# Designs tried in a protein design run: peptides against a protein of PDB entry 7RZF. Part 160

Target 1, 358 residues: chain A of PDB entry 7RZF
Amino acid sequence: PFQEEHLKQLYKIVPIKDIRNLYVTFPIPDLQKYYKSNPGHYLGHLIGHEGPGSLLSELKSKGWVNTLVGGQKEGARGFMFFIINVDLTEEGLLHVEDIILHMFQYIQKLRAEGPQEWVFQECKDLNAVAFRFKDKERPRGYTSKIAGILHYYPLEEVLTAEYLLEEFRPDLIEMVLDKLRPENVRVAIVSKSFEGKTDRTEEWYGTQYKQEAIPDEVIKKWQNADLNGKFKLPTKNEFIPTNFEILPLEKEATPYPALIKDTAMSKLWFKQDDKFFLPKACLNFEFFSPFAYVDPLHCNMAYLYLELLKDSLNEYAYAAELAGLSYDLQNTIYGMYLSVKGYNDKQPILLKKIIEKM
Target 2, 358 residues: chain A of PDB entry 7RZF as posed
Amino acid sequence: PFQEEHLKQLYKIVPIKDIRNLYVTFPIPDLQKYYKSNPGHYLGHLIGHEGPGSLLSELKSKGWVNTLVGGQKEGARGFMFFIINVDLTEEGLLHVEDIILHMFQYIQKLRAEGPQEWVFQELKDLNAVAFRFKDKERPRGYTSKIAGILHYYPLEEVLTAEYLLEEFRPDLIEMVLDKLRPENVRVAIVSKSFEGKTDRTEEWYGTQYKQEAIPDEVIKKWQNADLNGKFKLPTKNEFIPTNFEILPLEKEATPYPALIKDTAMSKLWFKQDDKFFLPKANLNFEFFSPFAYVDPLHSNMAYLYLELLKDSLNEYAYAAELAGLSYDLQNTIYGMYLSVKGYNDKQPILLKKIIEKM

## One batch from the design tools (peptide; made by RFdiffusion4, then SolubleMPNN)

Design b2_p18_5_s1 (from b2_p18_5, 10 letters changed)
Fold by OpenDDE base, seed 4:
Structure b2_p18_5_s1 (fold): chain B 358 residues (1-358), chain A 18 residues (1-18)
Amino acid sequence: as target 1 above (358 residues)
Amino acid sequence: SLDEKFVREVLEEALKNL
């Protein structure tokens, strides 16, 4: 159990590697018994979101943070931690107080909006996808994790306990949000810039660190975090697959791509999967323009067009990635290449979004 | 100490993301 003396602490840590990291932690109750609702995962999904109006999007826009991870972590007996971990830029290292202010502004936004059942459903659907394909995509990582989980869950639930969301519990989400307060924070900053400014050494690794109390003025600043109008809940992820049916192998299926459409304006090759039997597809489009590389001006215009197109699609990139979809856009000497890969169910939606931006 | 354990945990996590 964390006593008050362990709260509102700042740790300045000297790494061996040249890394800049901000680690913000909150002691929370043990939520293990609530694995079917997993309120920490719900909050981690939102706080760790990378879409428009997310915490990360704002911190990236300021050039302060590269990456953000949010979620629950196991603690000692009878408690867990909620963690927000960010990779800091050199500029972000100077703005740690303001970064944490933005974290509390986002948390305040989550309190103001309240728990959303649709977000829980998306987490459930994403976990169902991850569970269904865990064994098929990466066999090596599964066995080592199961052995650790067996200590915490009944054998029958071990396989599902990490993934199976069954119960929407807004009360538990609110309970965890009530623990994500400045008065309950522990902050660690990892940076070589603290070299020669530390007064303690960690016994196991010899890591140099300094511990300081966070000033009451800073705590009050974070307690008074207002609603930042830049923060928004994510929009519904349209790309999450729900249909996992695999079409039967056609009798005329060729081992190589077959030309199934040949017109003056288009050729279409198709190859059915005969090996993996996954509800995945790769859609590859090559666009040919006789004008794409006529001269340096047209080449530069084609490049700029593609960069603008990519930028206009960034709003979908994270949602697509979460849903196991990806897209790629490249300039070619003949024009443009587009690739859409991943689960086949929602590929038409992503493709439509791409075409609408072209 | 709880502090040293925390410092260690932070470092271990920071090193995993590299």
Scores: peptide ipSAE 0.419, ipTM 0.908, DockQ to the pose 0.542
Fold by OpenDDE base, seed 2:
Structure b2_p18_5_s1 (fold): chain B 358 residues (1-358), chain A 18 residues (1-18)
Amino acid sequence: as target 1 above (358 residues)
Amino acid sequence: SLDEKFVREVLEEALKNL
């Protein structure tokens, strides 16, 4: 469906809202038949990763991009798109060519490392979590999505097809990576800065746009994207839950938190969940220090300490979030507050990481 | 056209992320 005339094109689009977006798109084969391996999801997970050494981390460090999403999107019959979508800063709008260069450097890193079975397993485990709890958290959304999916999947597999990764297919990952090339790119930039610089109007919304061929020099620059040593594969996510056992409600379960430990240095309250019956927990810690707020100097030191602690934990923030964990750290008038929330299975791991940085 | 459809799709996605 895409001829050469549709490739290596730049679209400058005037939005109604004040938004700045960059859409980098690649026509790819229809991957629907490969839903069990879902190579586009594998690549979307890596390209859209927010951890250290990610594409987003580098682009954000330069002040060019706020958010990044990578993934496959349905097209017309017989093809799909792989899309990298970024929210641009004002500065990032001036550096679109360099942003796309970094995208191709990251893609080149993925080619150099090759397909990783552990990353596939991580995607599988994350999808298993999402599948298991999707319905319990938001029951209303089922019916409309299923109707669309029924056109694409066998009825028996419709409920599971979006989530069940079964087959690691490195060949299909490489096949998709081979489509993520500068010669196959379509770029759209959405910005009000193109107002009065357009020559076309889209029929349905009256959207003004300009279409230009990307210069061969720019395509060649992207084709010669080197390995940027700042890009790294993510580390294995240690926080992905695998145990979803819900403990039975104890006969002695109190409707309020019970004091289960009382020592000179610590008090512990516990309440079992009697409402939600989820494999989730909330851990809340209040640390008391007689020095935390004794004077303005100690207040400033406590603030600085917490900011440094938060900064040192940033490496875990995204991995925890992906795994359905969160943490919060706050200064209190008595010292510090720590909260850890989400799936209970890996909370001890996150808590240990926090305490090791304290 | 294919180009207009693409422009429309880009705008629709840009509006959903807001």
Scores: peptide ipSAE 0.400, ipTM 0.898, DockQ to the pose 0.561
Fold by OpenDDE base, seed 5:
Structure b2_p18_5_s1 (fold): chain B 358 residues (1-358), chain A 18 residues (1-18)
Amino acid sequence: as target 1 above (358 residues)
Amino acid sequence: SLDEKFVREVLEEALKNL
């Protein structure tokens, strides 16, 4: 168990590679017995969210962080860790105290909003999607993951335990949130900028580091983290598939796309899947404009239009990705290309969102 | 020590994300 002497510590670590990383950890109780509710996954989903009003969105907007991962990790016997890990920019390395303040402001927002059953339901639905298609992942990844799970779960539940959320437990979410406090923090900063400023060496790899107590004034600043009005809970993910029906193969199914619609303004080709038998589709649209490449001005305007369109769609990108949807937008010599790929059920919703921004 | 194990774990995690 972590004693008070192990808490409120800062570790400055010299990497071999040129990396800048901030690793914020909280000792939490062993949650293994609560796998059916997985409160750490709920919190990891929100803290690691990339949508508008997320922690990452705000830290990116400041130019301090490139990536963020939040979640629970296995610890030693009888405890786990909750971890927030960020890739730091050069500027972010100078603002670590402020980055951690923003983490505590987001955590304070989660406390203020309380546990949301709809967010749990989204996690459940996302995990159900992941489980249903797990067998299509690379066998090596699947086997290694199963082997790890066998140490923790009954054999009957090993295949499902990480994916089947069954119980909404707001009490356990609140319990974990109560452990995500400044008085319970361990911070590591990984940067070559600490070279020659360390006083300790790790035994196994010879990693040079310095350990310092976090000043009480800094802990107090984080304890007094206010509600930052930029932080918001995510909106409901409208792209999560619920229908996984696979239509029967048509008797006249061709091995190549068949022309099914031919009009003055549009041609439509269709090919049914005859190989993968997935509730997935690929929608590809080519838009032709006689003005797209008529002159350099029109070329530049078409480029700028597409960049603005992509930027306007960023609010949906992460939600679509989580739901196993993707889109691609490209300029072509004749106009524009749009592709929508992934689970077919919610593709019309994503396509509508794209068209509404066009 | 718990500290050295933590430093090692942090470094290993930072290297996996590359």
Scores: peptide ipSAE 0.390, ipTM 0.895, DockQ to the pose 0.551
Fold by OpenDDE base, seed 1:
Structure b2_p18_5_s1 (fold): chain B 358 residues (1-358), chain A 18 residues (1-18)
Amino acid sequence: as target 1 above (358 residues)
Amino acid sequence: SLDEKFVREVLEEALKNL
């Protein structure tokens, strides 16, 4: 149990590697018994979101943070942690107080909007996708996670309990949000810039650190975090697959791609999957332009066009990735290459979004 | 201490993300 003396603490940690990280941690109740509703996952999904109006989007726009992860972590018996972890830029290291202020502004936005059942449904649908295809994708790293899960879940539920959201519990979401307060914070900053400024040594690794109380003025600043109009809830993820039907192998299915359309303006090759039996597809498009490589100016314009196109598609990149979709855009000597990969159900939606930006 | 344990856990996590 964390006493008041363990809260509102700042730890300045000297790493061996040249890394800059910020860990903002909150002691929370043990949520294991609430696995069917998983309120910590709901909050981690929103706080860790990378789309427009997210916490990360704002912190990136300021040049302070590269990456952000939000979620629950196991603690000792009877408690967990909620952690917001960011990779800091050199500039971000100077603005840690303001970064944390933005975290509390985002949390305040979540309180003001209240729990959203549609967000829970998206988490449920994403988890159902992950579960359904877990065993069919190469088990990278399964063995170490299963051992921990077996201690907390009945054997019959072990496979499902991590993924199957069953109950929307707004009361539990609010309960966890009530723990995400400045008065309950423990902050760690990892940076080599603290070398020679530490007064403690950790026993096991010899890690040098300094522990300080966070000033009451700073705590009060974070407690008075207003609603920042830049923070918005994410939009609905339109890329989440719902149809997992695998079409039967056609009798005319070829072991190699067959030319199914040949016109003056287009050739289309098709191969049905005969090996994986997954509701996935790979769409590849090669665009030919007589102007793409005429001269250095046209080459540079084609490059700039593709960079601008990629930038304009960033709003969809994260939502597509969460839904198990990916796209790639490359310049070629003849024009442009586009690839869309992943679950087939929503590929037409992503493809349409790409084409609308071209 | 709880503080040293926290420092260790933070450092271990920071090293995993590299």
Scores: peptide ipSAE 0.376, ipTM 0.890, DockQ to the pose 0.568

Design b2_p18_5_s2 (from b2_p18_5, 12 letters changed)
Fold by OpenDDE base, seed 3:
Structure b2_p18_5_s2 (fold): chain B 358 residues (1-358), chain A 18 residues (1-18)
Amino acid sequence: as target 1 above (358 residues)
Amino acid sequence: SLDEREVREWLEESYKNL
């Protein structure tokens, strides 16, 4: 178990590659027996969220962080880790103390709001989707994981234990949140900027590093992390599919797209899936405008319009991605191309959101 | 040591995310 001497430590690590990473690590109890509730996944989903009011959105807005991952990791015998990992910008490397302050502000927001059953339900539903389609999408990745899982789960539950959430346990979520405190932190910074500033060498790879105690004044700053009004819980994900029905193949199904609608202003082609038999669709729209490429000014306006449209849709991008939906917007020599792909059930919702921003 | 193992694990994770 981590003793007090192992806490409040800062590691400065020299990588071989030109990378800048921050790891904020918290020792937590062994939660393996609570796999049905998986409180670490609940917290990882929120801390790692990329939507408006998320930790990542704020850190990106400051130019300090490119990516963020939050989650539970296996530790040594009898404990686990909760880790927040970020990819640092060059500027972010100078603001590590402030980045970690924002992490504690977000964690404090999660404490203030308390555990949300609807967030657990979304995690459950997302995991159920991932499980339901795992064998159809990625047959090779499953066999190697099963061998490790067999040591921890009943054989009957091994296939489902990683994915199926069954029990909302707010008490366990709060218990993990109580471990996500400055007094329980281990920080690692990976950067070439520490070259020649290290005093230790790791035996296996010869990795140069320095270990330092985090100053008590810095710990106190993080302990006094105020509620930052920029941090908000995510909104409900409207894009999570619930209907997975596959329509039977029509007798008149064509091997190529058939013209099913022809009007003065629109043509619609349709092809039924005859190969994959997934509850997925690809919607492709080509918009034609005689003004899109009439001159350089109109070309630039069409480009700027599409960039602004993409920016206005960023609020939905992550929620759509989590739900197995994607969209693409491109300028074409005749106008604009829109593609919506993924599970068909909520595609009309995403398409409506796109059209409302157009 | 615990520290050396963690240093290695952090480095390995940093390389997987690239």
Scores: peptide ipSAE 0.229, ipTM 0.838, DockQ to the pose 0.603
Fold by OpenDDE base, seed 2:
Structure b2_p18_5_s2 (fold): chain B 358 residues (1-358), chain A 18 residues (1-18)
Amino acid sequence: as target 1 above (358 residues)
Amino acid sequence: SLDEREVREWLEESYKNL
């Protein structure tokens, strides 16, 4: 177990590559025995969320962070780590204390809202989707991962243990949240800006670093993190597929798209999948406007319209991506192109959201 | 040391994300 002397430490690390990373690390108990509830995954899902009111959304809005990952990592025997990792901008490197303050404000928001069973259910459903299709998409990657997991799980459970959330354990979520405190933090900042400011060298790679205690004033600032009203729990992900039925191949299935609707205002082509046999579809829409490219003004207006439309849809982008859906919007010489791809079950919901913003 | 090991691990993770 980490002793108190190992807590509240800051590491300034000089990378070989031009990278700027922040690691905010918390020692946590070994949660492996709780794989059925996986409280670290629940917290990683929320802390690492990219939707409106997320930690990342606020840090991006300030121009301090590009990406954020939250989750548990295996440690040595008897403990794990919960890690929040961010890719820092040049500006973000100057605001590390404030970034970490925002992390603690978000964690405080999670404490205030308490464990949410619906969030657990979404994690369960997302993991079930990932498990069901992982082997179909990348069979070779599975064997190396299983070998690592075999050390930790009974053989019978190894195949499912990473993905099967079975038990909602709010007590364990709260227990982990109780470890995500400033007094338990270990911070690492990776940046070339520390070159010539280090006093230690790592034995194996010769990595230069400095270790220092985080000032008590800074710890106290983080301990007094208020509820930031910008932080909100995510909304329910409407795009998570639940129906994975593969329709039988029609006897009259054509190798090319068949025209199934022909009207004055629309043409529709359809082709059934004859190769992949996945519960996935690709919807492609081309919209024709006689005004889109009549002159440079209309062209610029069409461009601006599409940019505004994309911006208005950005609230759904992450939720769609998590659910294995994607959309694309492009200007064409005739008007607009829309593509919706991924699991077919919830594509109509995403399509409706797009159309409602048009 | 524990610290050196963690420093190494953080660097290795930082390089995997590139």
Scores: peptide ipSAE 0.170, ipTM 0.804, DockQ to the pose 0.553
Fold by OpenDDE base, seed 4:
Structure b2_p18_5_s2 (fold): chain B 358 residues (1-358), chain A 18 residues (1-18)
Amino acid sequence: as target 1 above (358 residues)
Amino acid sequence: SLDEREVREWLEESYKNL
């Protein structure tokens, strides 16, 4: 168990590669027995969210962070860690204290809003999707994971335990949130900027590092983290598939796209999947405009239009990705190309959102 | 030490995410 002397520590670590990482870690109780509720996954989903009003969105807007991951990790017997990991920019490396302040402001927002059953339901639905298609999409990753988890779960539950969300336990979510406090923090910063400023060497790899106590003034600053009005809970993810029905193969199914609609303004080709039998579709749209590339001015306008359209769609990008949907927008010499790919159930919703922004 | 183990784990994770 971590003693008080092990808390409020800062590690400055020299990497071999030119990387800049921040790890903000919290000792938490062993939650393995609560795998059906998985409160650490709930918190990891929110803290690691990339949508509007997320922690990452604010840190990106400041130019301090590129990526963020939040979640629980296995510890020693009887405890786990909750970890927030970020990829730092050069500027972000100078603002680590303020980055961590924003982390605590977001955590304080989660405390103020309390546990949300709808968020748990989204996590459950996302995990159900991931589980259902695990064997079909990524067979190689399955065998290596099973060997590791066999030590932790009953054999019968090993296949499902990572994905099984059955019980909404707001009490356990609050219990974990109560451990995500400045007084319980361990911070590691990985950067070459610490070269020649370290006093310890790790035995296995010879990694140079320095350990320091975090100043009490800094801990107090983080303890006094207010509600930052920029932080908001995510909106409901409209893109999570719930219908996985696969339509029967048509009798006249062609091995190539068939022209099913031919009008003066549109042609439509359709090919039914005859190989994968997944509840997925690829929608591809080519828009033709005689004005798109008539001159350099129109080319530039078409480019700017597409960039503005992409920017206006960024609010949906992460939610779509989480739900196994993607979109692509490209300029073509004849106009524009749009692609929507992934689970077919909510593709019409994403397509509608795209069209509403066009 | 606990510190050296964590330092190693942080480094290993930093390299896996690249």
Scores: peptide ipSAE 0.221, ipTM 0.832, DockQ to the pose 0.560
Fold by OpenDDE base, seed 1:
Structure b2_p18_5_s2 (fold): chain B 358 residues (1-358), chain A 18 residues (1-18)
Amino acid sequence: as target 1 above (358 residues)
Amino acid sequence: SLDEREVREWLEESYKNL
C-alpha cells in the first residue's frame, strides 16, 4: 500500500510529443474479488460521463479540457488505482488546480446523492449488450483480452466476468468514494512546458520529470470542495436496447433495396439484412429542397440551420453512443442528409428526438 | 522506483490516446 509519504505528490513530466495530459490518481484496495458488483466501473461511468451536468461538460465549457476518462486500473501488490485522465488545452494547463477542484466537487456530488441502483442497472444493461455482441462486432480484440483475464477469474466465468454486473453493492461504492479524497491523491501533469524545469530522469526512456509535494493549502482547498450546482447526475439513458429479436428473413427479401413506398412526396427503399443477422438497422433520410442551395444566402442559412440542429442534439449524442446508436447530419447540394444507425430497438426514440429538434 | 514506473505508465497511456 502507498504510505503517507507517497500521497499528495505532483509529478511534472516532459513528453517527447506535444501533448498535455493530467492524471489524477487514487490508490484503492484490490477490487478484483468484487467483480460482480464492480464499484470502480460504476464510479468510472459517472465521473467519465459526457452528458449535461457532467464533469467533462463543465470543464469543456471553460475551455480547459478536451476529453476525460475515469475508471479503475490494475495496480501492483494487491492494490488498484482509480484514475481520472484529461486531455488539457493550453489554457487548461494553467488551471490544473481548479480542474482538480472541479473533480472533487463532482466526487462530493456523488457522495451527496449516494449510490443509485438505477445507474448500476444501466451499467449492467450496457455490459450485457456489449457481452452479447462482443464476438460478432469485434472478433479481433477478443482473444488477447481473454488471456489476461484468465489469471483473475475461474475459467467458467472468464468469458462473462468482465461484463457480469450481478450485485448492487452501495457499501463498496461508498468505500471507493472514500478513497477519492485529496489526502489520497497522486497528480501527474504531462507537458513540454516543463522542459528545463525537471530534476530527475526516468531510467528506461530517459524521460525528464520533477516530483514535488502538493502544498497543504492546495490539499485543503480541494478538501473544502463545495457542492457545485452545475454538477448533476445523468438522466436515464432511454436508448439502451432491451429487445434483441432478429426478425426472420422474408420470403420476398431482395438482394438489393426494394422500393416499398412511392408517393409524390416520398420514396422508401428497404433491404432486410441477409448477412450479419444483428438486431441493427440503418435509417437513411435524404431531404430535398429546391431552395437549399439556390444561392449563397440559402446555402449559408442551410449550413447555419444544420449547425444549430447538431448543437441542439448534443444532449443526446453521448447517451446514444453509449447505447450503440449513432446519428449523422450533413448538408447536401439538394438539401439535408440524416442517418441513424445501430441497435434497432431504440432507434425510433432517437429519430423522434431528432425530428422534434428539426 | 515506484515513481519511475508510474511516470512511464502515464507516458505510455498518453501516447496511446494520440
Scores: peptide ipSAE 0.213, ipTM 0.826, DockQ to the pose 0.587

